# Ledger of designs, part 72: peptides against a protein of PDB entry 6A30

Target 1, 150 residues: chain A of PDB entry 6A30
Amino acid sequence: AQDADNVLQPIMDLLDSNLTLFAKICEKTVLKRVLKELWKLVMNTMERTIVLPPLTDQTMIGTLLRKHGKGLEKGRVKLPSHSDGTQMIFNAAKELGQLSKLKDHMVREEAKSLTPKQCAVVELALDTIKQYFHAGGVGLKKTFLEKSPD

## One batch from the design tools (peptide; made by RFdiffusion4, then SolubleMPNN)

Design b2_p19_6_s3 (from b2_p19_6, 11 letters changed)
Fold by OpenDDE base, seed 2:
Structure b2_p19_6_s3 (fold): chain B 150 residues (1-150), chain A 19 residues (1-19)
Amino acid sequence: as target 1 above (150 residues)
Amino acid sequence: MEEIRKKFRDSYEEVLKKA
């Protein structure tokens, strides 16, 4: 659905950008660990987005993702020296960690019961993200994705 | 590594086409 794509596209753009970076600098085992942390972050972000009114959250997430994404675009990732690669991972992790700080400002508006339409969009979004992270078997295991608390 | 990224993108696009 177009609505699900509109919600997911900013997240997917961020994920693709990060995966591009990590794919260049990380070994496969490290990449899997990063994917697990990204998965947790995305799930936590989605959980909050669902609880908050849909219109403000898309703009907030999009704005946060854009603010952090603009810093990544200009970096022609010169293959950093081993020391620089670690710092880039740390910086990327720090930027992702700042998305977690949005938690503190998101007023617990009472979880308004999602409309059936919103539930359907969320379910589709979750399925899409699960399949994305599974990536035909090269990403995270299905069992990990299925056991992840919604 | 590019192949891995492609698989991620392909998985996303596949779901969107079915939706």
Scores: peptide ipSAE 0.139, ipTM 0.743, DockQ to the pose 0.652
Fold by OpenDDE base, seed 3:
Structure b2_p19_6_s3 (fold): chain B 150 residues (1-150), chain A 19 residues (1-19)
Amino acid sequence: as target 1 above (150 residues)
Amino acid sequence: MEEIRKKFRDSYEEVLKKA
């Protein structure tokens, strides 16, 4: 449990921050689309974080997520004018795009078989994130979450 | 919208309490 929480907490902080921002700026239909893209991003990040780097590189992902998260903190929530909201979405998309490029530089090291401990942490982490994104039925549909690459 | 965000957080906390 504690190891899974240590892995999840940075992701959950990022998700909560982004959801808060998108909830203020986006209509419900747009928000659902954003949630789907965030889900894909989180799943891809977790797969790479847990499968490719040893658990020791959690500091690097935490640092990368924190470096990208700190860029969002300095935005004093001035109610973005319509133009500022678009720019914030564009910047968020650009930051997400940079995370995808970082994805390409993480060399496919051979899928080292996860240790049993790592598998247990991944399973718990996946269940937690699925439950988070479902949000008691107001978030993403279970059928969408289950089709995520296991 | 804040209510939706709360439901996301509550769902996360519920899983952590069971884990």
Scores: peptide ipSAE 0.114, ipTM 0.713, DockQ to the pose 0.533
Fold by OpenDDE base, seed 1:
Structure b2_p19_6_s3 (fold): chain B 150 residues (1-150), chain A 19 residues (1-19)
Amino acid sequence: as target 1 above (150 residues)
Amino acid sequence: MEEIRKKFRDSYEEVLKKA
């Protein structure tokens, strides 16, 4: 449980922050599209984080997330005018896009078979994230979350 | 929109309690 929490907490903190923002500024249809892209990103990130050896990358992801997280100061987000919303989405997409570049730098370490413990942590983490993204039915459909090829 | 945010928060809290 605690190992899963340690892996999930940074991801969930990022998701909560971003989804809270998107839920404020996005229409329901746009939000669903954003959720699908975030789902893919999270699945890809989890696959890499779990397949990669535990020690070095958690600190790098945590440090990268912490370095970029400092810029979201507690400022009273005055609902920016319609023009600022687009720029915020673009910046958020750009930051999420930088997570995709993390895709290229994560060294092809050999697909070491996950240990049974790692598999159990992954399963718990996946179920947790699926529940989060489903959000009692207002998020992504269960059928989408279950049939995702990722 | 606030209802959606609430459902995400509630789901997140439920996950944290089960973990």
Scores: peptide ipSAE 0.115, ipTM 0.714, DockQ to the pose 0.433
Fold by OpenDDE base, seed 4:
Structure b2_p19_6_s3 (fold): chain B 150 residues (1-150), chain A 19 residues (1-19)
Amino acid sequence: as target 1 above (150 residues)
Amino acid sequence: MEEIRKKFRDSYEEVLKKA
């Protein structure tokens, strides 16, 4: 549980910050699309964080996620005018896109089989994130969350 | 875990209600 919380907390902080921003700027239909992309990003990030060698990369990804999340915190969110919202979405999408580039560099290390402990942490983390994204039925559909490559 | 789930769920629901 504690290990799962340690993995989840940086991700959830990032998600909360981004979702708060997107919910203010986006219509519900756009928000759902953003949620789907965030879901994919989170799944990819978790898969990498857990599949990659434990020690150095968790701190790095947590720090990267925190650095990207903290970049959003310092801006006293002056409610951007409608035009500013599109630019913020673009910037947020660009930042999320940079996390996808982390994808290409991390592929090289041999998929070491997850230890039973790591598997348990992943499972718990995935369940928590699925529940978060579902948000009692207001968020993403369970069918979408379940079909995502675990 | 449950406390975190609740906090984020409640936060997310609040955000969606304001949207």
Scores: peptide ipSAE 0.039, ipTM 0.580, DockQ to the pose 0.090

Design b2_p19_6_s4 (from b2_p19_6, 13 letters changed)
Fold by OpenDDE base, seed 4:
Structure b2_p19_6_s4 (fold): chain B 150 residues (1-150), chain A 19 residues (1-19)
Amino acid sequence: as target 1 above (150 residues)
Amino acid sequence: EEEIRQKFRDSRQAVLDKA
């Protein structure tokens, strides 16, 4: 549990920050679409983290998520006016899109088989993220989360 | 809005409490 939390903490902090913003500025239908894209991004990031060499990855993802998250942290998010909300979504989407570019640089190392302990941590981490995105039914549907290629 | 945010937080905490 603690290991999974340690792995997830940087991602969850980023998600909490972004979801707070999106919940404020997005209609429910738009929020659902944003959540789906965030889910895909998180899953892709985790998949890559797992495939990449274990030691450097926590620090790199933490640093990467922190580098991308730090851009969002500085502003005490004054409730943006409706016009500012669209720009903020665009900027947040752009920042999240940059996480996808990390995709291309990390693919090069041989997929080492995860140890049973690492697999258990990843499974717990995935369950945690699924529950988070479901948010007691106000977020993404369980069926969508379960069909996502783990 | 705040209710939705709280549900995300509660869901995170619920997993941590079960783990």
Scores: peptide ipSAE 0.122, ipTM 0.692, DockQ to the pose 0.584
Fold by OpenDDE base, seed 2:
Structure b2_p19_6_s4 (fold): chain B 150 residues (1-150), chain A 19 residues (1-19)
Amino acid sequence: as target 1 above (150 residues)
Amino acid sequence: EEEIRQKFRDSRQAVLDKA
């Protein structure tokens, strides 16, 4: 559980920050589309992180997320004007695009078979992320989350 | 919008509480 939390915390912090923003600025239909793309991104990132040795990735994901997270200073959430919302979506999309570049730098090291312990951590992490994206029914449908290639 | 945000937060917290 603690290992899963350590792996997920940077991703969840990023997701929480971005989803909070998207929920404020996006219509329900747009939000759903954004959630689907985020889901794909998270799954692809996890897949690559799992295929890559666990030690280097926590620091790299954490460092990349921390480097991008510095821009969200705790400033008073003034309701962004309609123009500010578009710019924030663009910035968030750009930050998410940087995660896709992380995808390219994650060299396919030889798919070392995950140990049973690592598999259990990954399964817990996946279930956690599925629950997060489902968000008690206001997010993505369970059927969509289950059909995502594990 | 606030309800959606709260549901995401609750889901995150529920995961942390199970972990």
Scores: peptide ipSAE 0.130, ipTM 0.698, DockQ to the pose 0.487; fails the geometry check
Fold by OpenDDE base, seed 5:
Structure b2_p19_6_s4 (fold): chain B 150 residues (1-150), chain A 19 residues (1-19)
Amino acid sequence: as target 1 above (150 residues)
Amino acid sequence: EEEIRQKFRDSRQAVLDKA
C-alpha cells in the first residue's frame, strides 16, 4: 500500500491541480470530455510503463500527448475566454507531459516481469485512479472506467 | 464548481485513508 502511494503521489498531485483548474473553467459536458481524455492518457502511460522497455517511451508519450492534444483542439469547446482557456488546457496537457518524470520514478525498478507484489501495487494504483476519476459520481461513470483495459 | 472540486479531494483522501 505505501509503495503504491509513493508511486501515485506525483500523479495524484498533478491530477488534483489540473482537475481543479478544469472544474473552474469547464462546463460539465466539457469537463467530462477532458476527464475521458485524461483517463486514456493515464491508462496508456501506465500500460506503456509496465509493458514497454524504458528506452522507447519518452518519444511515445510525447507522441500520444501530441495526438490527443490535437483532438481536443477540434472540439468547439466554447470556453468563455477562448484564448486563455485553450492555452490553459494546452499548458495543463503539457504539464501532464511531465508524467514522463513519473516514468523516471517507476522505471527505476528492473524491467523484469512484475513480481506478485508489483502486480498488487499496480492493481491498487488502478483502483485508486478509478475512484479518483469517478469522484463520488460527479466525474466519469463507473461503466466507462470498467471498460478500460486493465 | 466547488462541490465538484470537493468530491475530487474527498476521493483522493479516501484512497489515502485506505492505504
Scores: peptide ipSAE 0.123, ipTM 0.687, DockQ to the pose 0.461
Fold by OpenDDE base, seed 1:
Structure b2_p19_6_s4 (fold): chain B 150 residues (1-150), chain A 19 residues (1-19)
Amino acid sequence: as target 1 above (150 residues)
Amino acid sequence: EEEIRQKFRDSRQAVLDKA
């Protein structure tokens, strides 16, 4: 459980910050579309993190996420005027776009077989993320989350 | 909007409590 939490914490921190913003600024239908794209991105990132890099690269993802997360300076959340909301969406989209670039830099190392313990951690992590994205029924549908290529 | 945010927070906390 603690290992799963350690793996998930950087992702959850990123998701919490962005989803809190998106929930405030997006209409429900737009939010669902954003959640679907985030889900795909998270699943693709996890698949690559599990299939390709040894555990040492989780620190690099955490460090990369920390380096890019520190760029969100304690800017006084002035209630963004409608004009500021567009800029925040653009900045958030830019940050999400950087996650897509992380996709290109992950060198395909040989798929190491996960140990049974690692598989259990991954399963717990996936269930956690599914529950998070479902958000008690206000997020993505369970059927969508279950049909995603695990 | 606040309800949606609270549901995300609750879902996160529920996972942390099970871990």
Scores: peptide ipSAE 0.120, ipTM 0.687, DockQ to the pose 0.500

Design b2_p19_7_s1 (from b2_p19_7, 11 letters changed)
Fold by OpenDDE base, seed 2:
Structure b2_p19_7_s1 (fold): chain B 150 residues (1-150), chain A 19 residues (1-19)
Amino acid sequence: as target 1 above (150 residues)
Amino acid sequence: SEVLEKLKKPVEELMKKAL
């Protein structure tokens, strides 16, 4: 459980920061689309992280996420003008896109089979993220989350 | 965990208002 929390915390902090912004600036339909893209990104990032080397690199994901997350603190919550909102979405998407680049740096080590403990941590992490994106039924549908390539 | 539950609660509340 604690290991799963350590893995998820940086991802959740990033998601919470971005979703808080998107919830303020996006209409319901746009927000649902953003959630779907974030879900795909998280799943792709996790899939790559699972295929990649020991628990120490998850700390690198956390460190990289923390390094990029510090850039968002200076934004006075001015309701961005439509142009500013689009730019903020673009910047947030760009920051999330850096998670995809982190993926490319990690792919270089041999896909070691996860230990049963690592598998359990990943399963718990996936379940927590599914619950997060489902948001008590307000977010993404369970059927969509379950059909996503685990 | 309590940490993850504390993190998602604000987002869930925002999502309930927005969705």
Scores: peptide ipSAE 0.131, ipTM 0.749, DockQ to the pose 0.075
Fold by OpenDDE base, seed 1:
Structure b2_p19_7_s1 (fold): chain B 150 residues (1-150), chain A 19 residues (1-19)
Amino acid sequence: as target 1 above (150 residues)
Amino acid sequence: SEVLEKLKKPVEELMKKAL
């Protein structure tokens, strides 16, 4: 439980910050699409984290999220004008696109078989993230979250 | 986790209002 919380906390902080903004500026249909892309991003980030050695994971996730998030935080939270909201979505989509390309360039370091403890932490983390994106039934459909390749 | 539940609640409430 504590290990899962430590892995999830940086991801959740990023999601909370972005979703709070998107919930205010996006229509329901756009927000649902954004949630689907964020889900894919989180799953891809977790997949990479699981393949990385446990000792570097917190620092690497934090550094990866901080390197990508530092581009967003230095922007003074001016209430984005309608034009600025579109640009933020475009930048987020561009970052998502770069992260997808990074999947192809990350040398599949030998998928070290997860220890049973690591598997349990990942399962707990996945269940927690699925609950977050489901948001009591108002978010992503449970069937969509369950069909994601674990 | 109590920490994760505390983080989820604000987002769930925002999502319920926005969706």
Scores: peptide ipSAE 0.128, ipTM 0.746, DockQ to the pose 0.070
Fold by OpenDDE base, seed 3:
Structure b2_p19_7_s1 (fold): chain B 150 residues (1-150), chain A 19 residues (1-19)
Amino acid sequence: as target 1 above (150 residues)
Amino acid sequence: SEVLEKLKKPVEELMKKAL
């Protein structure tokens, strides 16, 4: 349990910061689309965290998160106009698209079979993240979350 | 689990208001 919390905490801190911003700026339909893209990002990040030793991924995730998080704190929140919100989503999506290029660099480490302990931590982490994105039924549908590649 | 529940609550409340 503590090992799963340590792995999930940086991801959850990022999700809380981004979802708080997106929930204030986005209409309901846009917010659902953003949640789907964030879900894909989290799943891709977890897949990489499972394939790579846990220690290297916290540093990579922490470096990626620090690069994204520093952009949010310095701006006096002028409510971005509808145009500015769309551009921020586009920039976020473009930065997330650059994370797909990180896939080509990380795929090169041999998929070591997870130990039974690592599998149990991953299963617990996946269930927790599925519950987070479901958000008591107001977020993503369970059927959509269950169809995501584990 | 306690840390995750503390993080989840603000997001759930925000999502319930937005959605």
Scores: peptide ipSAE 0.120, ipTM 0.739, DockQ to the pose 0.073
Fold by OpenDDE base, seed 5:
Structure b2_p19_7_s1 (fold): chain B 150 residues (1-150), chain A 19 residues (1-19)
Amino acid sequence: as target 1 above (150 residues)
Amino acid sequence: SEVLEKLKKPVEELMKKAL
């Protein structure tokens, strides 16, 4: 449980910050697209953290997420005018696109078989994130979340 | 965890308002 919380906390903090911003500046259709891309990013980051060496590098998820989150923080101060909001969405989408490209540059270390304990932590983390993105039925559809590679 | 539930509620409310 504590290990799952330690992995999830940086992800949840990033998601909360980004979703709060996007909820304020995006139309419903754009927000739904952003949520789908964030979901893919989270799933890819988790998959890599699971397939890459053991949970010891809380720093790597945090650094990967923080390196991309730092670009978004510079826009935080002014009430976004519609133009500033669009530029922030574009910058955030560009950063998400760069995260997708960072996917291609991270060397797949040998898939070490997860211990049963690590599998249970990952399953709990995935279920929690699925619930987060589903948001009681107002977020992403369950069918979309279930199509994500387990 | 209690921390995750505390983070989940604000996001659910934001999603309800935005959607």
Scores: peptide ipSAE 0.126, ipTM 0.745, DockQ to the pose 0.072

Design b2_p19_7_s2 (from b2_p19_7, 11 letters changed)
Fold by OpenDDE base, seed 2:
Structure b2_p19_7_s2 (fold): chain B 150 residues (1-150), chain A 19 residues (1-19)
Amino acid sequence: as target 1 above (150 residues)
Amino acid sequence: SKVLELLKPPVEELMKKAL
């Protein structure tokens, strides 16, 4: 449980920050689309993170996420003018794109079979993320989350 | 998880306002 929380904390901090931004600037339909793309990105990142030894990845993911999170702190939440909203979406997309690049660096280590402990941590992490994206039924549908490549 | 307990309520509130 604690190991899963340690893996999830940086991801959840990023997701919360991005979802807070998107919830303010996006209509319901756009927000649902953003959630679907975030889900795909998270699943894709986790799938690749699982292939690497979890301990080195927590530090790398944490450092990479922390390096990008420092850029968001100075954004005075002015109501985005159309230009500011587009720039914020672009910046968020850029941050998400950097998570995708982190993914490419992670693939190069030999696909070592996860230990049973690592598998259990990953399963717990996946269940937690599914619950997060489901958000008590107001987020993504369970059927969508379950059909996504686990 | 502790992470879910801390982050789920704010996200649910945001989603309820946005949806």
Scores: peptide ipSAE 0.021, ipTM 0.596, DockQ to the pose 0.075
Fold by OpenDDE base, seed 4:
Order: sequence, then C-alpha cells, then structure tokens
Structure b2_p19_7_s2 (fold): chain B 150 residues (1-150), chain A 19 residues (1-19)
Amino acid sequence: as target 1 above (150 residues)
Amino acid sequence: SKVLELLKPPVEELMKKAL
C-alpha cells in the first residue's frame, strides 16, 4: 500500500494540477479528449515506472513530472480568453507530447518480470487510477479505461 | 490509500462540474 502511494502520489499531484487547469479552461468535449490523452500518458508513465529500477523511480518520475508540472505551476492562470485557453491546451498537449517523446528516449531497460509485490502494487495503482479517471461515472467511461492495455 | 482518497474528491468534483 505505501509503495503504491509513493508511486501514485507524483502522478496524482500532476493530474490534480492539470485537471484543475483543464477543468477551468476546457469545454466538456475538449476536456474529455484531454482526459483520454492524460489517461494514455498515465498508463504509459506507469508502464515505464514499473520497468525502471525501484531506486530511481520516485525521483525520476517525481523529477520528470515535477519538471513538466513546474512549467504549469508558475502560470498564475488569469481566466484566459477563449484564445488563451486554446493556447494553454496546446501548450499542455505539447508538454504531454514531450512526455510521450521522453517515453521514446527512456532506455527500455529489459522489462524484468515484476516481483509479485510489484505486480500487486501496480494492480492497486491501476485500479486507483481507473477509479480516479472514472470519477464516479462523470469522467472516462469504464469501457475506455478497460480498453487501455493493462 | 488514505492520501489518494483525500485527493479523489476535489478531482471528482472538478470533473463533475466540467463534464
């Protein structure tokens, strides 16, 4: 449980920060699309986090998520005009896209089989994130969350 | 997780308002 919390906390901090921003600036349809992309990003980040050696994981994910999240925190978002909101979405999508590219540059260390403990932590983390993105039915549909490669 | 459960409500409420 504590290990799952340690893995999820940086992700949750990033998600909370980004979703708070997106909830303010995005229309419903755009927000749904952003949530889908965030879901993909989170799944990809988790997949990578799990593959990375335990000692560097928190610090690297925390640093990567903070390095990308710190770019978002410094903007005292005045309620952007509709045009500014679109640019912020574009910038956020670009940052998320850079996270996806960072995906390609993080050396795929050989996916060592997760220990049963690590698998349990990952499963718990995945379930928690699925619940988070589902948000009692107001978020992403369960069918969409389940179609993501577990 | 207790920490995650504390973080869920704000996000769920934001999602309920936005979606």
Scores: peptide ipSAE 0.021, ipTM 0.584, DockQ to the pose 0.075
Fold by OpenDDE base, seed 1:
Structure b2_p19_7_s2 (fold): chain B 150 residues (1-150), chain A 19 residues (1-19)
Amino acid sequence: as target 1 above (150 residues)
Amino acid sequence: SKVLELLKPPVEELMKKAL
């Protein structure tokens, strides 16, 4: 449980900050689409994070999120004008796109089979994040979250 | 989890405002 919380905390901090912004600026239908893309991104990030050795990962995720988070915090204080909101979504999408491209450039380090302990941490982390995105039924549908490749 | 307990209220509030 504590290991899963440690892996999730940086991701959840990023999600909380971004979702708070998106919920303020996006219509319901747009927000739902953004949540689906964020879900895919988080799943892809978790898949990579768990394949990486546990000790180096907190620093890498922390450094990746800190490098990206420093760009977002400077914008948090000004109520984005409608133009600024679109640019923030575009910048967020561009950053998300760079995270997706980082998938192609992260060399297939040997897919070290997750140890049984790592698998258990992943499963717990996935259940936690599924519950987060479901948000008591007001978020993404359980059927969408469960159809995501485990 | 502690993370769920901390994040559930903000997300529920955000979704209630967005819905």
Scores: peptide ipSAE 0.045, ipTM 0.617, DockQ to the pose 0.073
Fold by OpenDDE base, seed 3:
Structure b2_p19_7_s2 (fold): chain B 150 residues (1-150), chain A 19 residues (1-19)
Amino acid sequence: as target 1 above (150 residues)
Amino acid sequence: SKVLELLKPPVEELMKKAL
């Protein structure tokens, strides 16, 4: 449980910050699409964080997350004009695309078989994050989350 | 999860308002 919480805390902080922003900027249909992309990102990030030695990836994720977080200064969020919101989503999508390219660089390290302990942490983390994205039924459908590659 | 318990309510509220 504690190990799963330690893995999830950075992800949850990121998700909370981004969901708060997207919930304000996006209409319902766009928000649903953003949630699906965030789900894919989280799954890919978890796969990397757990399969790769935790220290190097936390720093890379933390540096990527910090690079995103520095733009969210508490300045009066003037509702970005529709153009600014679209550009922010585009920039976020572009950075997500760069994270996908990071997949090609990191997948070259031999997929070390997860220890039974690591597998149990992964399973617990996946169940927790599925519950988070389901958000009591207002988020993503369980059927969509279950069809995602675990 | 303690993390889920802390973050779920505000996320659910935001999602309920946005959806």
Scores: peptide ipSAE 0.034, ipTM 0.608, DockQ to the pose 0.074

Design b2_p19_7_s3 (from b2_p19_7, 9 letters changed)
Fold by OpenDDE base, seed 2:
Parts: structure tokens; C-alpha cells; sequence
Structure b2_p19_7_s3 (fold): chain B 150 residues (1-150), chain A 19 residues (1-19)
């Protein structure tokens, strides 16, 4: 359980930061679209993490996410209250793009079979993330979350 | 369980604010 929390916390902090920005500038349908893209990104990151070697890399992902998150803190563009909504969307899209690049830096090591403990941690992490994105039914649909992002 | 409870809050709150 604690291992799952340690994996999820950096991801959730990043998601919360991005979603907070989008929620201020986007209406509900746009926000749902952003959630879908974030879900795909998280699932793709998790999939790569599962294919990558043991728990030591979870700290690397956390560190990589923190390194990119610290880049985001310095990139706290105080969006001036009057900055064109287009520039805010562009900056948010740039942040999402940086997350995608982080995904590409995850070295595909040989698919080592996860230990039963690692599988349980991943399953718990995935279920937690699904619940996070579902948000009691106001977020993404359960049917969308259960579909593997092709 | 505490993490799950904390996780239900942010997206739900954000979606409610976007309504």
C-alpha cells in the first residue's frame, strides 16, 4: 500500500496542478477532453513503468516527474489575468507535451515479469487512478477507463 | 484508504467548479 502511494503521489500532484489550470480556463466538456488525454498519458506512463525494472525505477519516475514538475514551478507563468486564453491553453499543452517527452526517456528495459508483490502494487495503483479520474461519476466514464488506451 | 479519500476530492472539486 505505501509503495503504491509513493508511486501515485508524484503523478497526482502533477495531475492536480495541470487540472487546476485547465479548470480555471475550460468549460466542463473541454475539461473532460483534457482528462481523457491525461488518462492516456498516465496509462502509457504506467505501462512503460510496468515493462521497466523493479521499484527502484518508481523512485526514478517520481524523481523524473519531480524534475519536470520543478521545471513547471519555475515555469509558473503567472498568466496575467488578461493573458489571452489561447496562451494559457498553449502553455498547458506545452506542459502536457513535456510529460509525453518524459515518457520517451523511460528506457525500455527487457520486460521482466513483475513479482506478485509488484503486480499487486500496480493493480492497486491502477484502480486508484481509475477512481481518481472517475471522480464518483462526474469525471470520466467507467467504460472509458476500463478500455485499454489503444 | 487515506490516499483514495484524498484522490476523490481534487477532480470532483475541479469538475464541480467547471460546471
Amino acid sequence: as target 1 above (150 residues)
Amino acid sequence: SELLQKLKGPVQELMQKAL
Scores: peptide ipSAE 0.093, ipTM 0.727, DockQ to the pose 0.074
Fold by OpenDDE base, seed 5:
Structure b2_p19_7_s3 (fold): chain B 150 residues (1-150), chain A 19 residues (1-19)
Amino acid sequence: as target 1 above (150 residues)
Amino acid sequence: SELLQKLKGPVQELMQKAL
């Protein structure tokens, strides 16, 4: 459980930060679309993280996300309080784009079969993320989340 | 999970703010 939490925490922090920005700018329908795209991005990132690097160091996802999160902070142009919503969306999209580039820096290490412990951590992590995005029914629909390749 | 418990409601809160 703690291992899954440690892996997810940086992702969740990043998601919350970006979603907070989008929630201020976007209507509900647009926000739901953003959530769907974020879900896909997270799933794709997790899949690559599970399949490509052996979950060796909890530090890799955390460090990769933290390094890119810090790169994001350095790129945190103080959104002038008067930046138009378009510029804010552009900046947020740029931040999300940096998260997608993280995918390209993940060197394909030989897919080692996950140990039973690693499988359990991944399953717990996936369940946690699904619950996060579902948000008691006000977020993404379970049917959408379950159709995503685990 | 502890994380899930700590994260109860962020997306929910955000979706409510967007209403």
Scores: peptide ipSAE 0.092, ipTM 0.726, DockQ to the pose 0.076
Fold by OpenDDE base, seed 1:
Structure b2_p19_7_s3 (fold): chain B 150 residues (1-150), chain A 19 residues (1-19)
Amino acid sequence: as target 1 above (150 residues)
Amino acid sequence: SELLQKLKGPVQELMQKAL
């Protein structure tokens, strides 16, 4: 459990920061769409992390998230005017698009098979993230989360 | 788990604020 918590904490910090910002500028329907895109991003990131060398280096997830997170911190939280909210969504979508392109350039290093322990940690992490996004039924639908490739 | 309970809070709060 603690190992899963350590893996998830950087992701949750990023999600909480971004969702807090989006919740201030988006209506519920838009926020749900943003949650779906963030879910896809998280699943893609998790998939890559599973293919990346063993979870021994807490630094790698932190570094991947930190390399991408450093782009967002330079934005002075000016409460974006209504026009700036659209631009932020566009920029976030552009960053998401760049993250998708990073998938194509990540050399398939030999998929080191996760140890059974690492698999169990990943499964627990995935279940935790699913519960986070479901949020007791007010977030994403359980059926949507379960259709995502586990 | 205590962690799961803590994790349910943020998105619920955000979705409630967006209503």
Scores: peptide ipSAE 0.087, ipTM 0.718, DockQ to the pose 0.067
Fold by OpenDDE base, seed 3:
Structure b2_p19_7_s3 (fold): chain B 150 residues (1-150), chain A 19 residues (1-19)
Amino acid sequence: as target 1 above (150 residues)
Amino acid sequence: SELLQKLKGPVQELMQKAL
């Protein structure tokens, strides 16, 4: 449990920061779309971390997420005009789309079999993230989260 | 998870305000 919390802390801190920002600038429908894209990003990042275990998993996840999140932080919250918020989301979605292409390059490294301990940590981490995105029923639907690639 | 409990409140509040 503590190991899973340690792995998730950087991810959840970033997600909380992004959700706070998006909740301020997005309408409900846009926010739901942003949540879906964030879910995909998190799942892809976890998949890469599992397939490519560097000992510095937290730093790599944090760096990957920060590299993609840096486009969001530099906007001094001038109330982006409705157009500026949409453009920021579009740019974030475009960057997320480029991450999917990076998947094809990273899959070529031999998927090292996870130890039973690592598998248990990953399962707990996935369940925790699913609960986070579900947010007691106000976030993403369970059926959507369960259909996401593990 | 203690971490999940810490974030659950703020996330739910933000999502509820967006609804």
Scores: peptide ipSAE 0.143, ipTM 0.768, DockQ to the pose 0.067

